# Peptides against a protein of PDB entry 5EIB: the designs that were tried, part 42

Target 1, 366 residues: chain A of PDB entry 5EIB
Amino acid sequence: VDLEPGTMDSVRSGPFGQIFRPDNFVFGQSGAGNNWAKGHYTEGAELVDSVLDVVRKESESCDCLQGFQLTHSLGGGTGSGMGTLLISKIREEYPDRIMNTFSVMPSPKVSDTVVEPYNATLSVHQLVENTDETYCIDNEALYDICFRTLKLTTPTYGDLNHLVSATMSGVTTCLRFPGQLNADLRKLAVNMVPFPRLHFFMPGFAPLTSRGSQQYRALTVPELTQQMFDSKNMMAACDPRHGRYLTVAAIFRGRMSMKEVDEQMLNVQNKNSSYFVEWIPNNVKTAVCDIPPRGLKMSATFIGNSTAIQELFKRISEQFTAMFRRKAFLHWYTGEGMDEMEFTEAESNMNDLVSEYQQYQDATAD
Target 2, 366 residues: chain A of PDB entry 5EIB as posed
Amino acid sequence: VDLEPGTMDSVRSGPFGQIFRPDNFVFGQSGAGNNWAKGHYTEGAELVDSVLDVVRKESESCDCLQGFQLTHSLGGGTGSGMGTLLISKIREEYPDRIMNTFSVMPSPKVSDTVVEPYNATLSVHQLVENTDETYSIDNEALYDICFRTLKLTTPTYGDLNHLVSATMSGVTTCLRFPGQLNADLRKLAVNMVPFPRLHFFMPGFAPLTSRGSQQYRALTVPELTQQMFDSKNMMAACDPRHGRYLTVAAIFRGRMSMKEVDEQMLNVQNKNSSYFVEWIPNNVKTAVCDIPPRGLKMSATFIGNSTAIQELFKRISEQFTAMFRRKAFLHWYTGEGMDEMEFTEAESNMNDLVSEYQQYQDATAD

## One batch from the design tools (peptide; made by RFdiffusion4, then SolubleMPNN)

Design b1_p10_8_s2 (from b1_p10_8 with Y2F R4K)
Fold by OpenDDE base, seed 5:
Structure b1_p10_8_s2 (fold): chain B 366 residues (1-366), chain A 10 residues (1-10)
Amino acid sequence: as target 1 above (366 residues)
Amino acid sequence: SFSKAPIKVP
């Protein structure tokens, strides 16, 4: 789905364009112009029914519908505005199904779009209420990984999207290969989400290796485990050492010893015990899938529910507040039928979420 | 194909 036709043409003409049914390409003509309100209330609202018709048809064709997975950006108007409209409408129609998102967080290091903090805050407000699981994929973290870890002097959207695709492939491993940990979306939610609003995940992927260093790197379970828990490998720009893990899932892929995985996972938990909440027993889950990702002998994917995710929301909130106090660009949103109250509600709900994460960070076992 | 255009950094 897109409000611009050119994106759909690029997907259709791509090497994987034939994976999708032609009729499942729903697109507008005008775009959202990086405006959440255009995505949510005008241009997106005109297109949403056509998307829902496709969603219904595909849902009816499923033998066992678990839920939905949305991939969107929170900085742009289509992914943020229309994406959250679509989430809301699907949630209304399928209240018993899991809503999962891959939400790309904006960063001023990656985009010059001044209104991204508005689009992100308005989106987070919707995601708090209408999603069960949200993978926070932060463009700031992706840029930093590309530049610092991968040694890319000039990161491209192609380089960032490669990290996104690797992460998405990693976190969906258990869904695509039956008999693993978190084999369905509901089991993932039960294992990862101890409190309904605290469903924002810090994903990570290993191995991350620069092209120049690939030839010299051994892929071992200890190295994968160490890198997976390294703050520099988090796909969200948060330091897990500034918070506490509520829950963790680790997904290993490739032929490896389950015993070695269990030993290394125990060692990393013991070494980092201060960064876990003490009041959630057995909060680390591990899976091993014998099928490696394409082009690698082995990999590990990290899913962390950490109170450190509040750093991401604080960053967005600070940027939002700086603009909103001056009512900068607000007329572009109010001109599409939004009220200033919706901005205040979204800011409040995101600040409440930050406060909730802080409360659980500071909570001790009685 | 995902755009390999350079990210405009301000």
Scores: peptide ipSAE 0.022, ipTM 0.571, DockQ to the pose 0.020
Fold by OpenDDE base, seed 1:
Structure b1_p10_8_s2 (fold): chain B 366 residues (1-366), chain A 10 residues (1-10)
Amino acid sequence: as target 1 above (366 residues)
Amino acid sequence: SFSKAPIKVP
């Protein structure tokens, strides 16, 4: 789905364009112009029914519908505005199904779009209410991984999207291979989401290795485990050491000893025990899939529900507040039929979410 | 293609 035809043409002409049915390409002509209100109330609202017709058709053809997975950007107008409209409409029609998202967070290091803090804040407000599971993929963290860890002097969108694709493949491993931990979206939610609003995940992937070092690095279970818990490998721009893990899932892929995995996972928990809440028993889950990812002998994928994710929302909130206090660019949103009150409600709800994460960070076992 | 455009340098 897109409000611009050019993005859809790029997918269709790509190496995987033939995987999708032609009738499942739904697109507009005008785009959202990086405006959430165009995506949500005007251009996106004109297209949403055509998307819902495709969603219904594909849902009816499914033997066992677990839920929905949306991949979108929160900085743009289409992914943010139309994406959140689509989430709302799907939630209304399928209230018993899991809503999962891969939400790309904006960064001033990656984009020059001035209104991204508005689009992101308005989107987070919708995601808090209408999703069950949200993977926070932060463009700032992806850029820093590309530059610092991968030693790419000039990271590209292709380099960032490579990290996103590896992570999405990792976190969906248990859904795609039978007999794994979290084999369905509902079991993932039950294991990862202790409180309904606190469903924002920090993903991570290992191995992350520069091209010059790949040939010299042995891939071992200890190295994967250590790298997976390293703050520098988190795909959300927050430091896990500034918060506490509510829940963690680790997904290992490749031929390895389950005993060695269990030993290394126990060791990393014991070494980092101060960074876990003690009042959630068995809050670290581990899965091992014997099928490695393409081009690797083994990998590990991390899913963290951490109170440190509040640093990401604080960054967005600070940028939002700096613009909103001056009513900068608001006329572009109000001109599409949006009320100024919705900005205040979205800011408030995101600040409440930050306060909730802080409350559970400070909570001790009695 | 936008997919190969350099990202903003810090």
Scores: peptide ipSAE 0.006, ipTM 0.454, DockQ to the pose 0.019
Fold by OpenDDE base, seed 2:
Structure b1_p10_8_s2 (fold): chain B 366 residues (1-366), chain A 10 residues (1-10)
Amino acid sequence: as target 1 above (366 residues)
Amino acid sequence: SFSKAPIKVP
């Protein structure tokens, strides 16, 4: 789905364009112009029914529909505005199904789009209410991984998208291979989301190795475990050491000892015990899949529900407030039928979410 | 193709 035809042509002409049904390419002509309101109330609203017809048809073709997975950006107009409109409409029609998102957070280091804080804040408001699971993927964190860890001199969107693809493949491993922990979206939610609003995850992937070091690195379970819990390996721009983990899932892939995995996972929890909440017993879940990802002998994927994610929302809120106090660019949104109250409600809900994360960070065992 | 555009270094 896109409001621009050129993105659909790029997908269709790509190496995997033929895996999608031609009738499942739904697109507009005008684009969203990086405006959430165009995505949500005008251009996106004209296209949404055509998308819902495709969603219904594909849902009816499922033997066992677990839920929906959306991949979108929060800084643009289409992914943010139309993406959240689709989430709302799908939630209304399928209230008992899991809504899962891969949400790309905007960063001023990656994009010069001045209105991204508005689009992100308006989107996060919708994600708090209408999603069950959201993987927070920060373009700043992806850039830093590409530059510092992968030693790419000039990271590209292709390099960032490669990290996103590896992470998406990792977190969906349990859904794609039988006999795993979290074998369905609902079991993942039950294990990862202790409180309904606190469903924002920090993803990570290991191994992350520069091309020059790949030939010399023996991949071991201890190295994967150590890298997976490193703050520099998080795909969200927050430091887990500034918060506490509510829940963690680790998905190992490849031929390895389950005993060695359990020993290393216990060791990393004990070493980092101050960064876990004490009042959620057995809050770290581990899965092992014998099938490695393509081109690797073994990998590990990290899913963290941490109160440190509030740093990401605080950054967006600070940028939002800096523009909104001056009413900068608001006429582009109000001209599409939005009220200033929708901005204030979205800011308030994000600040409430930050306060909730802080409350559970400060909570002690009785 | 936007997918290969360099990301601006801060």
Scores: peptide ipSAE 0.005, ipTM 0.433, DockQ to the pose 0.019
Fold by OpenDDE base, seed 4:
Structure b1_p10_8_s2 (fold): chain B 366 residues (1-366), chain A 10 residues (1-10)
Amino acid sequence: as target 1 above (366 residues)
Amino acid sequence: SFSKAPIKVP
């Protein structure tokens, strides 16, 4: 789905374009122009029914529909505005199904789009209410990983999207291979989401190694375990040491010892015990899949529900507030039929979410 | 393709 035809043509002509049904390419002619309101109330609203018709058709063809997975950006107009409209409409029609998202958070390091904080704040407001689980894929963190860890002097969108694809492949491992922990979206939500609004995940992937260092690095279970818990490997720009883990899932892939995995996972929890809440017992889950990713002998994917995610929301909120207090660029949104009240409500709800994370961070076992 | 362009860091 897109409001621009050129993206669909790029997917269709791509190496995997043939895996998608031609009739499932739904696109507009007029893009959202990086405006959430165009995505949500105008251009996106004109296209949403055609998308819902495809969603219904594909849902009816499923033997057992678990839920939906959306991949979108929160900085643009289409992914943010139309994506959240689509989430709302699907949630209304399928209230008992899991809504899962891969939400790409904007960063000034990656984009010069000045209104991204508005688009992100308006989107987060919708995601808090209408999703069950959201992977926060932060362009700030992806850029920093590319630059610092991968030693890419000039990161590209291709380099960032490589990390996104590795993450998506990692977190969906349990859905794609039988006999795994969290083998369905609902089991993932039950294990990862202790409170309905606190469903924003910090993803991580290991190994992350620069091209020049790949030949010198051993892929071992201890190294994977250490790296996936390292703050520098988090694909959300948050330090887990500034918060507490509510829940964690680790997905190992490749041929390895279960005993070694369990031992290393216990060791990393014990070393980091101060960064876990004590009032959620058995809050770390581990899965092992014998099938490695393409081109790797082994990998580990991390999913963290941490109160440190508030750092990401605070960053967006600060950027939002800096513009909104001056009413900068608001006429582009109000011209599409939005009220300034919707901005204030979205800011308030995101600040409430930050406060909720802080309350659970400071909570002790009674 | 947009995917190969360097990201402008401000």
Scores: peptide ipSAE 0.019, ipTM 0.574, DockQ to the pose 0.020

Design b1_p10_8_s3 (from b1_p10_8, 3 letters changed)
Fold by OpenDDE base, seed 3:
Structure b1_p10_8_s3 (fold): chain B 366 residues (1-366), chain A 10 residues (1-10)
Amino acid sequence: as target 1 above (366 residues)
Amino acid sequence: SFSKAPIKVK
């Protein structure tokens, strides 16, 4: 789905374009112009029914529909505005199904779009209410991984999207291979989301290795375990050391000893015990899939539900507030039929989410 | 392809 035809043409002409049904390409002509309100109330609203018809058709063809997965950017207008409209409409029609998102968080270091804090804040408000699981993927963190860890001198969107793709493949491993932990979206939610609103995850992927170091790196369970818990390996721009893990999932792929995985996972928890909440029993889940990812002998994917994710929301809130206090660009949103009150509601709900994460960070076992 | 363009960090 897009509000621009060129994206659909790029997907269709791409190496995987043939895996999608032609009828499932739903697109507009005008785009959202990086405006959430244009995505949500005008251009997106004109297209949403055509998307819902496709969603219904695909849902009816499922023997066992678990839920939905959206991949979108929160900085743009289409992914943010139309994406959240679509989430809302799907949630209304399928209230018993899991809503899962891969949400790309904007960074002013990576984008020139001045209104990204508005689009992100308005999107987060919708994601808090209408998603069950949201993987927070931060363009700043992705860039830093590419530059610092992968030693790419000039990171590209292709390099960032490669990290996203590796992570998406990692977190969906248990859904794609039978007999695993979190074998369905609902089990993932039960294991990862102790409180309904606290469903925002920090993803990570290992191994991440620079091209020059690949030949010298042994892929071992200890190295994968160490790297996936490293703050520099998080694909959300927050430091887990500034918060506490509510829940963690680790998905190992490749031929390895389950015993060695369990030992290393216990060791990393014990070394980092101060960064876990003590009042959630068995809050670390581990899965091992014998099938490695393409081109690797083994990998590990990290999913963290941490109170440190509040740093991401605080960053967005600060940027939002700095623009909103000046009433900067508001007329672009209100001109698309949006109420100014929705900005204050979205800001409030995001601040409430931050406060809720802080409350659980400070909570002790009685 | 835009996907291969360098990201300009500010």
Scores: peptide ipSAE 0.033, ipTM 0.628, DockQ to the pose 0.019
Fold by OpenDDE base, seed 5:
Structure b1_p10_8_s3 (fold): chain B 366 residues (1-366), chain A 10 residues (1-10)
Amino acid sequence: as target 1 above (366 residues)
Amino acid sequence: SFSKAPIKVK
């Protein structure tokens, strides 16, 4: 789905364009102009019914519908505005199904779009209420990984999207390959989300290796485990050491010893015990899938529900507040039928979410 | 295809 035809043409003409049904390409002509309100109330609202018709048709063709997975950007008007409209409409029609998102967080290091803090805040407000689980994929963290870890001097959207695709492949491993851990979207939510509003995940992937170092790197379970828990491998721009893990899932892929995985996972928990909440027993889950990713012997994917995610929301909130106090560009949103109150409600709900994460960070076992 | 254009960093 896109409000611009050119994106869809690029997907259709791509090497995998034929995996999608032609009728499942729903697109507009005008785009959202990086405006959440155009995505949510005008241009996106004109297209949403056509998307829902496709969603219904595909849902009816499922033997067992678990839920939905949306991939979108929170900085752009289509992904943010129309994406959250679509989430809301799907939630209304399928209230008993899991809503999962891969939400790309905007960064001023990656984009010059001045209104991204508005689009992100308005989107987070919708995601808090209408999703069951959200993978926070931060363009700032992706850029920093590309530059610092992968040693890419000039990161591209292709490089960032490669990290996104690797992570998406990792976190969906248990859904695509039968296993014991998180075999369905609902089990993932039960294992990862102890409190309904606290459903925002820090994803990570290992191995991350620069092209120059690939030939010298051994892929071992200890190295994967250590890298997976390293703050520099987090695809959300927050430091887990500034918070506490509520829950963790680790998904290993490839031929490895389950015993060695369990030993290394225990060792990393013991070394990092101060960064876990003590009042959630057995809050780390581990899976091993014998099928490695294409081109790797082994990998590990990390999913963390950490109170440190509040750093990401605080960053967005600070940027939002600095613009909103000046009423900067507000007329672009109100001109599409939004009330100024919707901005205040979205800011409030995101600040409440930050406060909730802080409360559970400071909670003791008493 | 995903853009291979360099990201403009501020």
Scores: peptide ipSAE 0.025, ipTM 0.552, DockQ to the pose 0.020
Fold by OpenDDE base, seed 1:
Structure b1_p10_8_s3 (fold): chain B 366 residues (1-366), chain A 10 residues (1-10)
Amino acid sequence: as target 1 above (366 residues)
Amino acid sequence: SFSKAPIKVK
């Protein structure tokens, strides 16, 4: 789905364009112009019924529909505005199904779009209410991984999207291979989301190795485990050491000792015990899948529900507030039928979410 | 394609 035809043409002409049905390409002509309101109330609203017809058709063809997975950006108009409209409409029609998202957070270091703080804040407000699970993927964190860890001198969107694809493949491993932990989206939510609003995850992937070092690095279970818990390996721009993990899932892939995995996971939890809440029993879950990813002998994927994610929301809120106090660009949104009150409600709900994360960070066992 | 352009870091 896109409000611009050129993106769909790029997917269709790509190496995997033939895996999608032609009738499942739904696209507009005008685009959203990086405006959430165009995505949500005008251009996106004209297209949403055509998307819902495809969603219904594909849902009816499923023997066992678990839920939906949306991949979108929160800085742009289509992914943010139309993406959140689709989430709302799908939730209304399928209230008993899981809504999962891969949400790309905007970063001022990698984007020229001035209105991204508005698009992100308006999107987060919708995600808090209408999703069950959201993987937070920050373009700043991805850039820093490419530059610092992968030693890429000039990171591209292709390099960032490669990290996203590896992470998405990792977190979906248990859904694609039978007999694993979190074998369905509902079990993932039960294990990862202790409080309904606190469903924002920091993902991570290991191994991350520079091209020059790949030939000399042995992949071991201890190294994978250490890299997954390193703050520099998080796909969200927050430091886990500034918060506490509510829940963690680790998904190992490849031929390895389950005993060694359990020993290393216990060791890393014990070494980092101050960064876990003590009042959630058995809050670290581990899975091992014998099938490695393509081109690797072994990998590990990390899913963290941490109160440190509030740093990401605080950053967006600060940028939003600095623009909104000046009423900067508001006429672009109000001209598409938005009320100024929707901005204030979205800001309030995001600040409430930050306060909830802080409350559970400061909570102790009685 | 835009996917191969260097990211402009500010």
Scores: peptide ipSAE 0.033, ipTM 0.650, DockQ to the pose 0.019
Fold by OpenDDE base, seed 4:
Structure b1_p10_8_s3 (fold): chain B 366 residues (1-366), chain A 10 residues (1-10)
Amino acid sequence: as target 1 above (366 residues)
Amino acid sequence: SFSKAPIKVK
């Protein structure tokens, strides 16, 4: 789905374009112009019914529908505005199904789009209410990984999207291969989301290795385990040491000893025990899939539900507030039929979410 | 393609 035809043509002409049904390409002509309100109330609202018709058709063809997975950007107008409209409409029709998102968070390091803080804040407001699981894929963190860890002097969107694709492949491993932990979206939610509103995940991937060091690096279970818990490997720009893990899932891929995985996972928990809540028993889950990712002997994918995710929301909120106090660009949104109160409601709900994360960070077992 | 353009860091 897109509000621009050119992106769809790029997917269709791409190396994997043939895996998608032609009738499942739904697109507009005008785009959202990086405006959430165009995506949500105007251009996106004109297209949403055509998308819902495809969603219904594909849902009816499923033997057992678990839920939905949306991949979208929160900085643009289409992914943010139309994406959240689509989530709302799907939630209304399928209230018992899991809504899972891969939400790309905007960063001033990656984009010159001035209104991204508005689009992100308005989107997060919708995601808090209408999703069950949200992977926070932060362009800030992706850029920093590319630059610092991968030693890419001039990161590209292709380099960032490579990390996104590795993460998406990692977190979906349990859904694609039988006999794994979290083999369905609902089991993932039960294991990862102790409180309904606190469903925002910090993903991570290992190994992350620069091209120059790749030949000298041993892929071992201890190294994968150490790297996936490193703050520098988090694909959300948050330091887990500034918060507490509510829940963690680790997904190992490749031929390795289950015993060694369990030993290393226990060691990393014990070493980092101060960064876990003590009042959620057995809050770390581990899966091992014998099938490695393409081009690697082994990998690990991390999913963290941590109160440190509030750093990401605070960053967006600060940027939002700095623009909104100046009433900067508001006429672009109000001109599409949006009320100024929706900005204030979205800011309030994001601040409430931050307060909830802080409350559970400070909570004891008493 | 946009995917190969260097990202401008501000």
Scores: peptide ipSAE 0.033, ipTM 0.651, DockQ to the pose 0.020

